Peptides against a protein of PDB entry 7SID. Designs and how they scored, part 98

Target 1, 151 residues: chain A of PDB entry 7SID
Amino acid sequence: LHMYLMLLKELPGEEYPLPMEDVLELLKPLSNVCSLYRRDQDVCKTILNHVLHVVKNLGQSNMDSENTRDAQGQFLTVIGAFWHLTKERKYIFSVRMALVNCLKTLLEADPYSKWAILNVMGKDFPVNEVFTQFLADNHHQVRMLAAESIN

## One batch from the design tools (peptide; made by RFdiffusion4, then SolubleMPNN)

Design b2_p23_4_s2 (from b2_p23_4, 8 letters changed)
Fold by OpenDDE base, seed 3:
Structure b2_p23_4_s2 (fold): chain B 151 residues (1-151), chain A 23 residues (1-23)
Amino acid sequence: as target 1 above (151 residues)
Amino acid sequence: SEEEEEIIKKNLEELKKFFDLPK
């Protein structure tokens, strides 16, 4: 895990978009890693902070490519899992802050949730609808961060 | 910069090797 996180933090930013093939390879094992450490708040926060670069890459890519759709699906699975556990109050505010930042980036790329839809327990949840729930978060900093995206 | 790009490429290559290792 330590080696994985050390390498993950060195991923390129928005100014250096990755080939979609590389993004897909990075996303494939991510769901398993998240599942294994879903109760570790520090690991979850670290993962969410670093996958922001993946979201930015996905938003700039050609949405018609098969690899893009596959990468979007795998990414949304991870985000959906984090959101589901958030609803069950399994994450502290700092993890929720990182999740909100991911959702904000998704909304910038897809404001009307045409493809940004979370499938959790067999049900579809558009990210724009999911995002509004954080306006009523118990922690004031989470509410403030969510409100900034609306303005 | 070109130097930063080379560092990123090396890190990505190492990351790929990590994922290919037995779990």
Scores: peptide ipSAE 0.020, ipTM 0.487, DockQ to the pose 0.030
Fold by OpenDDE base, seed 4:
Structure b2_p23_4_s2 (fold): chain B 151 residues (1-151), chain A 23 residues (1-23)
Amino acid sequence: as target 1 above (151 residues)
Amino acid sequence: SEEEEEIIKKNLEELKKFFDLPK
């Protein structure tokens, strides 16, 4: 876990996108790691904070690439799972803050949710619609962060 | 593509099993 998290942390920012092949390699174990530590709030927060770099890379990639679509799908699946568990009230505000940051970054890359769509339980949820739900979050800091992202 | 969609759906189904937390 520690080595994996370190690799995620060292991802280059938006200015220096990684080859999509490298992104895919990093995403492959992500779902398993998230599943294994789904009840650990600190680990989930850390993961969500580190995958911000992945979102930035995905936003700079060519959508016509099969690898890009694959990476986007894998990432969105994980985000969808976190969102699903958030709806189930499984995560504390700190984790929700990290999730909102991910969604914010997704919206910056895809403001109209052309590809940023969460598929959960067979239903599609555009990230822009998902994001607005955090404006009504029970925790004030989550609401504030969400509100700042809209402006 | 249809192939990509199928892969994503399979991944989603597997992930659902892991994130289905017991009450």
Scores: peptide ipSAE 0.153, ipTM 0.732, DockQ to the pose 0.056
Fold by OpenDDE base, seed 2:
Structure b2_p23_4_s2 (fold): chain B 151 residues (1-151), chain A 23 residues (1-23)
Amino acid sequence: as target 1 above (151 residues)
Amino acid sequence: SEEEEEIIKKNLEELKKFFDLPK
């Protein structure tokens, strides 16, 4: 886990996007890692903070490539899972804040949720719609974080 | 397209794994 998290953390920023093939390789174990540690709030928060780099890479990729669609799908699957568990009140506010940051970054790349759509249990949830729901979060810091992005 | 359907199917399978894997 530590090695994997380190790799995610050390991903280059938006100025130097990775080849999509490399992004795919990094995403392959992500679902399993998230699932294994889904009940560990600190690990989940750390994962969500680190995958921000993945969003930045995806935002600058060619949307027409097969690898891009695959990578986006794998990433959105993970985000969707965290969103689902958030709705079930499984995560503390600090994890939710990390999730909001991921959603915010997705919206910056795709403001109209053309591709940023979470599919959970067979239903589609556009990220812009999901993001808006955090304006009513029970924790004031989560609400404030969500609200600052629309100002 | 068939390719998109395959990707969606794969992602759904991964989602199931996320929820079903033991701690």
Scores: peptide ipSAE 0.028, ipTM 0.575, DockQ to the pose 0.053
Fold by OpenDDE base, seed 5:
Structure b2_p23_4_s2 (fold): chain B 151 residues (1-151), chain A 23 residues (1-23)
Amino acid sequence: as target 1 above (151 residues)
Amino acid sequence: SEEEEEIIKKNLEELKKFFDLPK
C-alpha cells in the first residue's frame, strides 16, 4: 500500500501530464487497493486525495484514444464505487470532501459530463448530476466545498 | 462500438470486484 500511495502521490498534475500508458499502469491496481481498504476512512481519504492528480491528468489528454477511454473508464469505476458507498453513508465527511474535490476536478475538465459519467450497478450517473447532491450534504464543510465548485 | 463495449465490460467487472473483495 505504501509504495502504491507514494506512486500516486508523486503524480504530476495538470502542468505536466503523464503519458496515458503510465496512467493506465497506475490505475490497474487501484480498484483492488480501494476495495481492500474501503472501510478505512483515513486510507480512502488519502487515496482520493492522491488520485486527484489522475483526474487532472485525464482532463488534459485526448479523449479519442483507446488508452484514454480505458483509463477514463477504470478511474470512473473507482469514483463511482466511492460515490455509491457515500450514498450508503459509509464515509465520514473528510472522505466525502476528498471525493467532492475529485468530482470538482472532473467537472472542470468536463463541465457537461460528456465523458465524466459514473456507471454504478448498470446505471449511468453524470458527474454534474452526482455533484449537485453534495450541495445538500449533512456536513457544512462538504456543502461549502460543493457550492464553491459550482461558482 | 466493439471497443466501447469491451471497456464497459471491463468496468463492470472491476466494479463487481470492488464490492466483492473482503477487507
Scores: peptide ipSAE 0.113, ipTM 0.715, DockQ to the pose 0.053

Design b2_p23_4_s3 (from b2_p23_4, 11 letters changed)
Fold by OpenDDE base, seed 1:
Structure b2_p23_4_s3 (fold): chain B 151 residues (1-151), chain A 23 residues (1-23)
Amino acid sequence: as target 1 above (151 residues)
Amino acid sequence: DEEKEKEIKENLEELSKFFDLPK
């Protein structure tokens, strides 16, 4: 786990996007790692903070390639799982804060949710629609973060 | 590719169920 998290942390930002093939390889173990530690709040927070680099890479990629669609799908699977468990109130506010930051970054890359769509239990949820729901979050800091991202 | 998009959506649904399963 620690080695994988270190690799995620060291990803280059928006200025230097990785080849989509490299991003795809990095995403392969992500769902398994998230699944193993889905009930560990600290690990989930750390993962969500580190995958911000992945979002930035996805936003700078060629949207027409098959590898891009595959990488987007794998990434959105993980985000969708965190969103689903958030709806079930299984994550503390700090984890929800990290998730909101991921969603915010996704909206920056795809403002109209053309590809940023979460599929949860067979139903599609555009990220822009999901994001606005955090305006009603029970924690004031989560609401504040969501509110500042609308403008 | 409509077929590929369908496959992705199905995978998303299955994994969402997986995350909600008891450990």
Scores: peptide ipSAE 0.029, ipTM 0.586, DockQ to the pose 0.075
Fold by OpenDDE base, seed 2:
Structure b2_p23_4_s3 (fold): chain B 151 residues (1-151), chain A 23 residues (1-23)
Amino acid sequence: as target 1 above (151 residues)
Amino acid sequence: DEEKEKEIKENLEELSKFFDLPK
């Protein structure tokens, strides 16, 4: 886990995007790691913070390539899972804040949710719609984080 | 790519169910 998290953390910023093939390789184990540690709040928070680099890379890629669509799908699978558990009130505010940051970054790359759509239990959730729901989060810091993105 | 979209949807559903399992 720690080795994998280190790799995610050390990804270059959006100024130097990775080849999509490399992004795909990094995403392959992500779902398994998240599922294994889904009940560990600290690990989940750390993962969500580190995958921000993945979002930045996805935003710089060619949207028409098959590899881009594959990478987007794998990433959205993970985000969708965290969103699902958030709806079930399984995550503390600090994890939700990390998720909001991921959603915010997705919206910056895809403001109209053309591809940033979460599918949970057969239902589609556009990220812009999901993000708006955090304006009513129970924790004031989560609400404030969500609100600052619309100003 | 309709086939790929279907695969993504199915993966999301499976993962969502898995995460919802009790302790």
Scores: peptide ipSAE 0.058, ipTM 0.663, DockQ to the pose 0.078
Fold by OpenDDE base, seed 3:
Order: sequence, then C-alpha cells, then structure tokens
Structure b2_p23_4_s3 (fold): chain B 151 residues (1-151), chain A 23 residues (1-23)
Amino acid sequence: as target 1 above (151 residues)
Amino acid sequence: DEEKEKEIKENLEELSKFFDLPK
C-alpha cells in the first residue's frame, strides 16, 4: 500500500500531464486497493486527494483515444464506488470533501456530464446531478465546498 | 465504445458488491 500511495503522491499537476499510458498503469490496481481499504477513512481520503491529479490529466487528454476512454472508465469505477458508499453513510466528512473535489474537477472537464457518468448498481448517475446532492450534505464544510462550484 | 461502456458498467457493479461485503 505505501509504495502505491507514494506513486500516486508523485503524480504531476495539470500543467504537466502524464502520458495516458502511464495514467492507465497507475489506475489498474486502484480499484483493488480502494476495495481492500474501503473502511479505512484515512487511506480513502489520501487516495481521493492523490487521484485529483488523475482527473486533471484526463481532462486535458484527447477524449477520442482508446486509452483515454479506458482511463476514464477505470477512474469512474472508483468514483462510483466511493459515491455509493457515501450514500450508505460509510465515510466521514473529510473523505466526502475529497470526493467533492474530485467531482468538481470532473465537472470542469465535462460540465454537462457527457462522459462523466457514474453507473452504480445498474443505474446511471450523471456527475452534475450527483454533485447537487452534496449541497444538502450534513456537514457544513461539505455544503460550502459544493456551493463554491456553482458559478 | 459501446463494448467498453458495457465493460465499465459491469466492473462498477462488481466492485460495488465487494464494497458491500463484510471484512
């Protein structure tokens, strides 16, 4: 776990995007890692904070490439899982804050949720619709963070 | 694209099941 988290931590910012092939390699084990540590709030928060760079990379990539679509899918799988568990009240506010930041970044890249769609248990949830749910979050800081994106 | 979309949906559903399992 620590080795993998170190790799995620060293992801470059938006101004220096990774080759999509490298992004895919980093995403491949992500779902398994998230599943194994799904009940560890600190690990989940750390993962969500680190994958912000992945979203930024995806937003600047050629959306028509196969690798981009693959990376988008793998990323959305993870985000969908976190969203699902959030609805089940499995995560504390700090984890939800990190998730909202991921969703905000997705909306910057795809404001109308053309590709940013979460499929949870057979049902599609466009990220722009999912995001509005956090405006009514129980924690005031989560609500405030969500409200900041409405500009 | 359609095939990949189907795969993504299936993977997400499977992952959701794993998250629901007790550890």
Scores: peptide ipSAE 0.036, ipTM 0.634, DockQ to the pose 0.055
Fold by OpenDDE base, seed 5:
Structure b2_p23_4_s3 (fold): chain B 151 residues (1-151), chain A 23 residues (1-23)
Amino acid sequence: as target 1 above (151 residues)
Amino acid sequence: DEEKEKEIKENLEELSKFFDLPK
């Protein structure tokens, strides 16, 4: 876990996009790691904070390539899972904060949710619609972060 | 590539359910 988290942490952001091949390699084990530690709030928070770089990187890529679509799918799978568990009230505010940051970054890259769509339990949820729900979050800081992201 | 999009959607649903499963 530590080695993997270090790799995620060292990902360059929007200023220096990674090749999609490298992004894919990093995303491959991500779902398994997230699933394994889905009950660990601190680990989930850390993962979500680190994958912000992935979101930033994906937004700078050509979305028409197969590798980009593959990366999108793998990433959105993980985000969708976190969103699903959030709906089930499985995560504390700090994890939700990290998730909102991911969603914020997705909206910056795809404001109209053309590709940023979460599929949860057979239903599609555009990220822009998902994001607005955090405006009514029970925690003050989450609401504030969501509000800042819209304006 | 519609097939890829379909596969991605199916994978999303499957993994979403998986994450919600008790351990």
Scores: peptide ipSAE 0.165, ipTM 0.723, DockQ to the pose 0.076

Design b2_p23_4_s4 (from b2_p23_4, 13 letters changed)
Fold by OpenDDE base, seed 5:
Structure b2_p23_4_s4 (fold): chain B 151 residues (1-151), chain A 23 residues (1-23)
Amino acid sequence: as target 1 above (151 residues)
Amino acid sequence: SSAKQAEIERNLEEWRKFFDLPK
């Protein structure tokens, strides 16, 4: 876990996008890691904070490439899982904050949710619709962060 | 857009099995 998190942490952001092949390699174990530590709030928060770089990188890539779509799918699977568990009230506010930041970054890259669509339990949820739910979050900091993201 | 969504759905379905989600 430590080694993997370090790799995610060192991922360059929007200024220096990585080749999509490298992004894919980083995403491959992500779902397994997230699943394994889904009950660990601190680890989940850390993961979500680190994958912000992935979102930024994806947004700078050619969205029409097969590799980009593959990376999007892998990433959105994880985000969808975190959102699903959030709806089930499994995560504390700090994890939800990190998730909102991910969703915010997704909306910046895809404001109309053309590709940013979460598929959870066989149903599709556009990120722009998912994001608005956090405006009514129980925690004031989450609501504020969500509100800042819209304006 | 339709093609992109279809691709996403395929990828999501493939990787969903690796994330143990509670019901």
Scores: peptide ipSAE 0.032, ipTM 0.624, DockQ to the pose 0.043; fails the geometry check
Fold by OpenDDE base, seed 2:
Structure b2_p23_4_s4 (fold): chain B 151 residues (1-151), chain A 23 residues (1-23)
Amino acid sequence: as target 1 above (151 residues)
Amino acid sequence: SSAKQAEIERNLEEWRKFFDLPK
């Protein structure tokens, strides 16, 4: 886990995007790692903070590439899972804040949710719609974090 | 694809296992 998290953390920013093939290789184990540590709030928060770099890389990629679509799909699956469990009140506010940051970054890359769509239980949820739900979060800091992105 | 969606659903099912939140 530590090695994997280190790799995620040390990804270059959007100024120096990785080849999509490399992004795919990094994303392959992500779902399994998240699932394994789903009950560990600190690990989940750390993962969500680190995958911000993945979003930045995805935003710089060619949208017409099959590899890009695959990478986006794998990433959005993870984000969708965290969002789904958030609705079921399975994560503390600090994890939700990290998730909001991921969603915010997705919106910056795709403001109209053309590709940033969460598929959960066979139903599509555009990230822009998902994001607005956090404006009504139970925790003050989560609401404030969500609100600052629309101002 | 349908197969891919089914795999996603199976993974989500594993995530949905109940656990207590830390206070």
Scores: peptide ipSAE 0.049, ipTM 0.643, DockQ to the pose 0.105; fails the geometry check
Fold by OpenDDE base, seed 4:
Structure b2_p23_4_s4 (fold): chain B 151 residues (1-151), chain A 23 residues (1-23)
Amino acid sequence: as target 1 above (151 residues)
Amino acid sequence: SSAKQAEIERNLEEWRKFFDLPK
């Protein structure tokens, strides 16, 4: 876990986008890692904070290649899972804040949710719609963060 | 796209095992 998190942390952001192939390699184990530590709030928070780099890389990808779609799908699956568990009240506010930051970055990259669509249990949820739900979050800091993201 | 959606669904199915999502 530590080594993987270090790799995520060292991932360049939008100023130096990585080839999509490299992004895919980082995303491949992500699902498993998230699954293993799904009940660990601190680890989940850390993961969500680090995957911001992935979002930035995805946003810089202008080519609609198969690899891009694959990377987007894998990432969105992870975000969808975290969002679902958030709805099930499985995560504390700090994790939700990290998730909101991810969603914010996604919306910056895809303001109209053309590709940023979460699929959970066979139902599609555009990220812009998902994001607005955090405006009504039970925790004030989450609401504030979400509201600031809209502005 | 259809291909993207299919991939998402496949990934989600795998995640259901790990996140205890209802089937």
Scores: peptide ipSAE 0.064, ipTM 0.630, DockQ to the pose 0.057; fails the geometry check
Fold by OpenDDE base, seed 1:
Structure b2_p23_4_s4 (fold): chain B 151 residues (1-151), chain A 23 residues (1-23)
Amino acid sequence: as target 1 above (151 residues)
Amino acid sequence: SSAKQAEIERNLEEWRKFFDLPK
């Protein structure tokens, strides 16, 4: 886990996007890592904070390539799972804060949710629609973060 | 694809099945 998290942390941001093939390889174990530590709030928070770099890379990629669609799909699967469990109130506010930051970054990369769509339980949820739901979060800091991200 | 969607659903179900922590 530590080595994998270190790799995620050191991933280049928007200025220097990685080849999509490299991003795809990095994403392959992500779902398994998240699943393994799904009950650990601190690890989940750390993962969500580190995958912000992945979002930045995805936003700068060629949207027409098969590898891009595959990478986006794998990433959105993980985000969708975190969001789904958030709706079920499984995560504390600090994890939800990290998730909102991921969603915010996704909206920056895809403001109209052309590809940033969460599929949960067979239904599609555009990230811009999902994001507005955090305006009604029970924790004041989550609401504030969501509110400042709209303007 | 339908196969990919099924995989996504299975993964989500696995998360729900074993995650029993309170809020």
Scores: peptide ipSAE 0.074, ipTM 0.636, DockQ to the pose 0.084

Design b2_p23_5_s1 (from b2_p23_5, 10 letters changed)
Fold by OpenDDE base, seed 5:
Structure b2_p23_5_s1 (fold): chain B 151 residues (1-151), chain A 23 residues (1-23)
Amino acid sequence: as target 1 above (151 residues)
Amino acid sequence: SAAEREKKRKEELEEEQQRFLNA
């Protein structure tokens, strides 16, 4: 876990995007790692904070490439799972904050949710629609963060 | 075919997500 988290943390930001091939390699174990630690709030928060760099990389890539679609799919699968579990009240506010930051970054890259669509249990949920739900979050800081993203 | 590969990819992602949701 520590080695993987280190790799995620060291991802270049928007100023120096990674090749999509490298992004794919980093995303491959992500779902499994998240699954193993889904009940560890601190680990989940850390993972979500680190994958912010992935979103930045995805938004700068050619969306028509197969590798981009693959990377988007892998990433959105994980985000969709976190969102679903959030709806089931499985995560504390700090994890939800990290998730909102991910969704915010997705909206910056894809404000009309052309590709940023969460598929959960066979149903599609555009991120722009998902994001608005956090405006009514029970925690003040989550609502504030969501509101800042809209304005 | 490309369509078959895409279908397979989606199925694999659904399976992975299901494992996550049921963990």
Scores: peptide ipSAE 0.610, ipTM 0.913, DockQ to the pose 0.937
Fold by OpenDDE base, seed 4:
Structure b2_p23_5_s1 (fold): chain B 151 residues (1-151), chain A 23 residues (1-23)
Amino acid sequence: as target 1 above (151 residues)
Amino acid sequence: SAAEREKKRKEELEEEQQRFLNA
C-alpha cells in the first residue's frame, strides 16, 4: 500500500502529463487497493487526494483513444464506488471532502460531463449532477468546499 | 472487434466495481 501511495503521490500534474499507458498501469491496482481499505477512512482520504494527479492527466489526454477511454473508465469506476458508498453514509466528512476535490477536478477537465460520468450498478450519473448533491452535504466544510468549487 | 473489446471492458469494470461495493 505505502509504495503504491507513493507512486500516486509523485505523479506529474497537468503540466507534465504522463503517457496514457503509464496512467493505465497505475490505475490497474487502484480498485483492488480501494476495495481492501474501503473501511479505512484515512487510507481512503489519502487515495482520493493522490488520484487528483490522475484526473489532471486524464483531462489532457486524447479522448478518442482506446487507452484514454479505458483509463477514464477505470478511474470513474472507483470514483463511482466511493460516491455510492458516500450515499450510504460510509465515509466521514474528510473523505467526502477529498471526493469533492476529485469531482471538482473532473469538472474542470470536463465541465459538461461528456466523459465524466459515473456508472454505478448499470446507471449513469453525470459528475455535474453528482457534484451538486454535495452542496447539501450534512457537514458544513463539505458544503463550503462544494460551493467554492462551482465558482 | 472494437465493439467486442468495449463490451469486455465494460463487463470487467462492472465486476471490479461490484467487488469494491461488496468488500
Scores: peptide ipSAE 0.610, ipTM 0.914, DockQ to the pose 0.906
Fold by OpenDDE base, seed 2:
Structure b2_p23_5_s1 (fold): chain B 151 residues (1-151), chain A 23 residues (1-23)
Amino acid sequence: as target 1 above (151 residues)
Amino acid sequence: SAAEREKKRKEELEEEQQRFLNA
């Protein structure tokens, strides 16, 4: 876990996007890691904070390729799971804030949710619609964070 | 085919997500 988290943390920023092939390699274990630690709030928060780099990297891709779609799909699958579990009240506010940051970054890359669509149990949820739900979050800091994106 | 690959990817993602949600 720690090695994987280190890799995510050390992911190059927007100035030096990774080849999509490398992004795919980084995403491969993500779902499994999240699954193993889904009940550990601190680990989930850390993961969500680090995958922000992945979102930024994906947003820098101007190529519509199979690899891009694959990478987007793998990432969105994980985000969708976190969102679903959030709806089931499985995560504390700090994890939800990290999730909101991920969604915010997705919207910055895809404001109209052309590709940023969460699929959960066969249903599609555009991130722009998902994001607005956090404006009504039970925790004031989550609401404030969500509101910052539209102001 | 491309369609087959896309279908396979979708199925794999659904399975992965289901494992996550059921963990």
Scores: peptide ipSAE 0.611, ipTM 0.914, DockQ to the pose 0.908
Fold by OpenDDE base, seed 1:
Structure b2_p23_5_s1 (fold): chain B 151 residues (1-151), chain A 23 residues (1-23)
Amino acid sequence: as target 1 above (151 residues)
Amino acid sequence: SAAEREKKRKEELEEEQQRFLNA
């Protein structure tokens, strides 16, 4: 876990995107790692904070390639799971804030949710629609973060 | 075909997500 988290943390940002093939290799174990530690709030927060770099990297890639679609799918699968579990009230506010930051970054890369669509249990949820739900979050800091991201 | 590959990818992602949600 420690080594993987370190790799995520050190991923180049928007200014220096990696080849999509490298992004795919990094994303392969992500779902499994998240699954193993889904009940650890601190680990989940850390993962969500680190994958912000992945979103920035995806936004600078060729969106028409099969590898890009695959990488987007791998990433969105994980985000969709975190969102679903959030709706089931499985995560504390600090994890939800990290998720909001991920969604904010997705909207910056794809403002009209052309590819940023969460699929959960066979149903599609555009990220712009999902993001709006956090304006009504029970925690004031989450609402504030969501609001400042819209304005 | 491309359509078959896309279908297979979606199915694999759905199974992976389900394992996550049921963990």
Scores: peptide ipSAE 0.609, ipTM 0.913, DockQ to the pose 0.889

Design b2_p23_5_s2 (from b2_p23_5, 8 letters changed)
Fold by OpenDDE base, seed 4:
Parts: structure tokens; C-alpha cells; sequence
Structure b2_p23_5_s2 (fold): chain B 151 residues (1-151), chain A 23 residues (1-23)
């Protein structure tokens, strides 16, 4: 886990986009790692904070390539799961804060949710619609973070 | 062929997500 987290942490952001092939390699084990540690709030927060760089990379890539779509799918699958479990009240505010930051970054890259769509249980949820739900979050810091992202 | 490959990937992702959701 530690080694994987270090790899995610070292992922360059928007200023230095990586080849999509490298991004895909980093994303491949992500779902499994998240699954193993889904009940560890601190690990989940850390993962979500690190994958912000992935979103920034995806936003700078050619959206028409198969690799880009694959990377988007890999990432959105994980984010969708985190969102779903958040709806089930499985995560504390600090994890939700990290998730909101991911969603914020997605909206910055895709304001109209053309590709930023969460698919969970066979249903599609555009991120722009999902994001607004955090304006009504029970924790004030989550609401404030969501609000400052829109205003 | 490409569409079939895409569908296969989507099914794999679905299975991974289900594992995550049910872990």
C-alpha cells in the first residue's frame, strides 16, 4: 500500500501531464486497493487526495483516444463507488472533503459532464448533478467547500 | 471489434465496482 500511495503522490499534475499509458498502469490496481481499505477512513482520504493529479492529467488528454476513455472509466468507477458509499454514510467528513475536491476538479475539466458521469448499479449520474448534493452535506466544512467551488 | 472490446472493459469495470461496493 505504501509504495502504491507513493506512486500516486508522485504523479505529475496538470503542468506535467503523463502519457496516458502510464496513467492507465497506475489506475489498474486502484479499485482493488480501495476495496481492501474501504473501511479505513485515513487511507481512503489519502487515496482521494492523491488521485486529484489523475483528474488533472485526464483533463489535459485527448478525449477521443481509446486510452483516455479507458482511463476515465477506471477512475470514474472508483469515484462512483466512493460516492455511492458516501450516500450510505460510510465515510466521515474528511473523506467527503477529499471526494468533493475530486468532483470539483472533474467539473473544472468537464463543466457540462460530457464524460464525467458516474455509473453505479447500472445507472448514470452526471458529476454536475452529484456535486450539488454536497451543498446540503451534514458537515459545515463540506458544505463550504462545495459552495466555494460553485460561487 | 472495438465496440465488443469496449463492452468487455465495461463489464470488467462493473465487476470491480461491485467488489468494491460489497467488500
Amino acid sequence: as target 1 above (151 residues)
Amino acid sequence: EEEERRKKREEELKKEQEKFLNA
Scores: peptide ipSAE 0.630, ipTM 0.918, DockQ to the pose 0.934
Fold by OpenDDE base, seed 5:
Structure b2_p23_5_s2 (fold): chain B 151 residues (1-151), chain A 23 residues (1-23)
Amino acid sequence: as target 1 above (151 residues)
Amino acid sequence: EEEERRKKREEELKKEQEKFLNA
């Protein structure tokens, strides 16, 4: 876990996008890692904070590329799971804060949710619609972060 | 071939998400 988290942390940001092939390699184990540590709030928060760089990379890529679509799908699968579990009240506010930051970055890259769509249990949820739910979050800091992200 | 690969990837993602949701 530690090594993987370090790799995620060291991902170049928006200014230095990675080749999509490298992004795919990093995303491949992500779902499994998240699943293993689903109940560890600190690990989940850390993972979500680190994958912010992945979102930035995905937003700058050619959306018509098969690799881009694959990477987006892998990432959105994980985010969708986090969102679903959030709705089930499985995560504390600090994890929800990290998730909102991910969603914020997705909206910056795809304001109209053309590709940023969470599919959970066969249903599609555009990120812009998902994001608005955090405006009514029970924790004030989450609401504030969500509100700031719209501006 | 492309369609088959796409479907395969989608199925894999579905299985992974299900594992995550049920962990």
Scores: peptide ipSAE 0.630, ipTM 0.918, DockQ to the pose 0.931
Fold by OpenDDE base, seed 2:
Structure b2_p23_5_s2 (fold): chain B 151 residues (1-151), chain A 23 residues (1-23)
Amino acid sequence: as target 1 above (151 residues)
Amino acid sequence: EEEERRKKREEELKKEQEKFLNA
């Protein structure tokens, strides 16, 4: 876990995107790591904070390439799971804050949710629709973060 | 062939997500 988190932490930002092949390699173990530590709130928060760099890389890529679709799919699968478990009240506010930041970054890259769509159990949930739900979050800081992201 | 590869990837992702949701 530590080694993987370090790799995610050291990802270049939007100004210096990684080749999509490298992004795919980094995303490959992500779902497994999240699954193993899904009940650890601190680890989940850390993971979500680090994968923000992945979203930035995805936003700089060619949306028409197979590798881009694959990377988007892998990432959105994990985000979709986090969102679903959030709806089931499995995560504390700090994890939800990190998730909102991920969703915000997705919306910046795809404001109309053309590709930023969460598929969970066979159903599609556009990120723009998902994001608005956090405006009604039970925690004031989550609501505030969501509201600030819209403006 | 491309469609087949896409379907395989989608199935794998579905399986991984299910594992995550049921962990």
Scores: peptide ipSAE 0.631, ipTM 0.919, DockQ to the pose 0.941
Fold by OpenDDE base, seed 1:
Structure b2_p23_5_s2 (fold): chain B 151 residues (1-151), chain A 23 residues (1-23)
Amino acid sequence: as target 1 above (151 residues)
Amino acid sequence: EEEERRKKREEELKKEQEKFLNA
């Protein structure tokens, strides 16, 4: 876990995107790691904070490649799971804050949710619609963050 | 062929997500 988190933390941002092949390799273990530490709020928060760099890389990539679609799919699968569990009230506000930041970054890369669509249990949820739900979050800081991101 | 590969990827992602959701 430690080594993996370090790799995620050191990812370059939007200005220096990684080759999609490298992004794919980093995403491969992500779902398993999240699954193992699903009930650890601090680890989940850390993971979500670090994967922000992945979103930035995805946003700068050419969408016309199979590798890009694959990377997007792998990432969105994990985010979709976090969102679903959030709706089931499994995560505290600090984790939800980190998730909102991920969703915000996705919307910056794809404002019209052309590819930023969460699929959970066979149903599609565009990120823009998902994001709007956080405007009604129980925690005021989450609501404020969501509101600031839309405006 | 490309469609089959796409469906395979989608199925794999579905299984991974289900594992996460049921962990």
Scores: peptide ipSAE 0.630, ipTM 0.918, DockQ to the pose 0.943

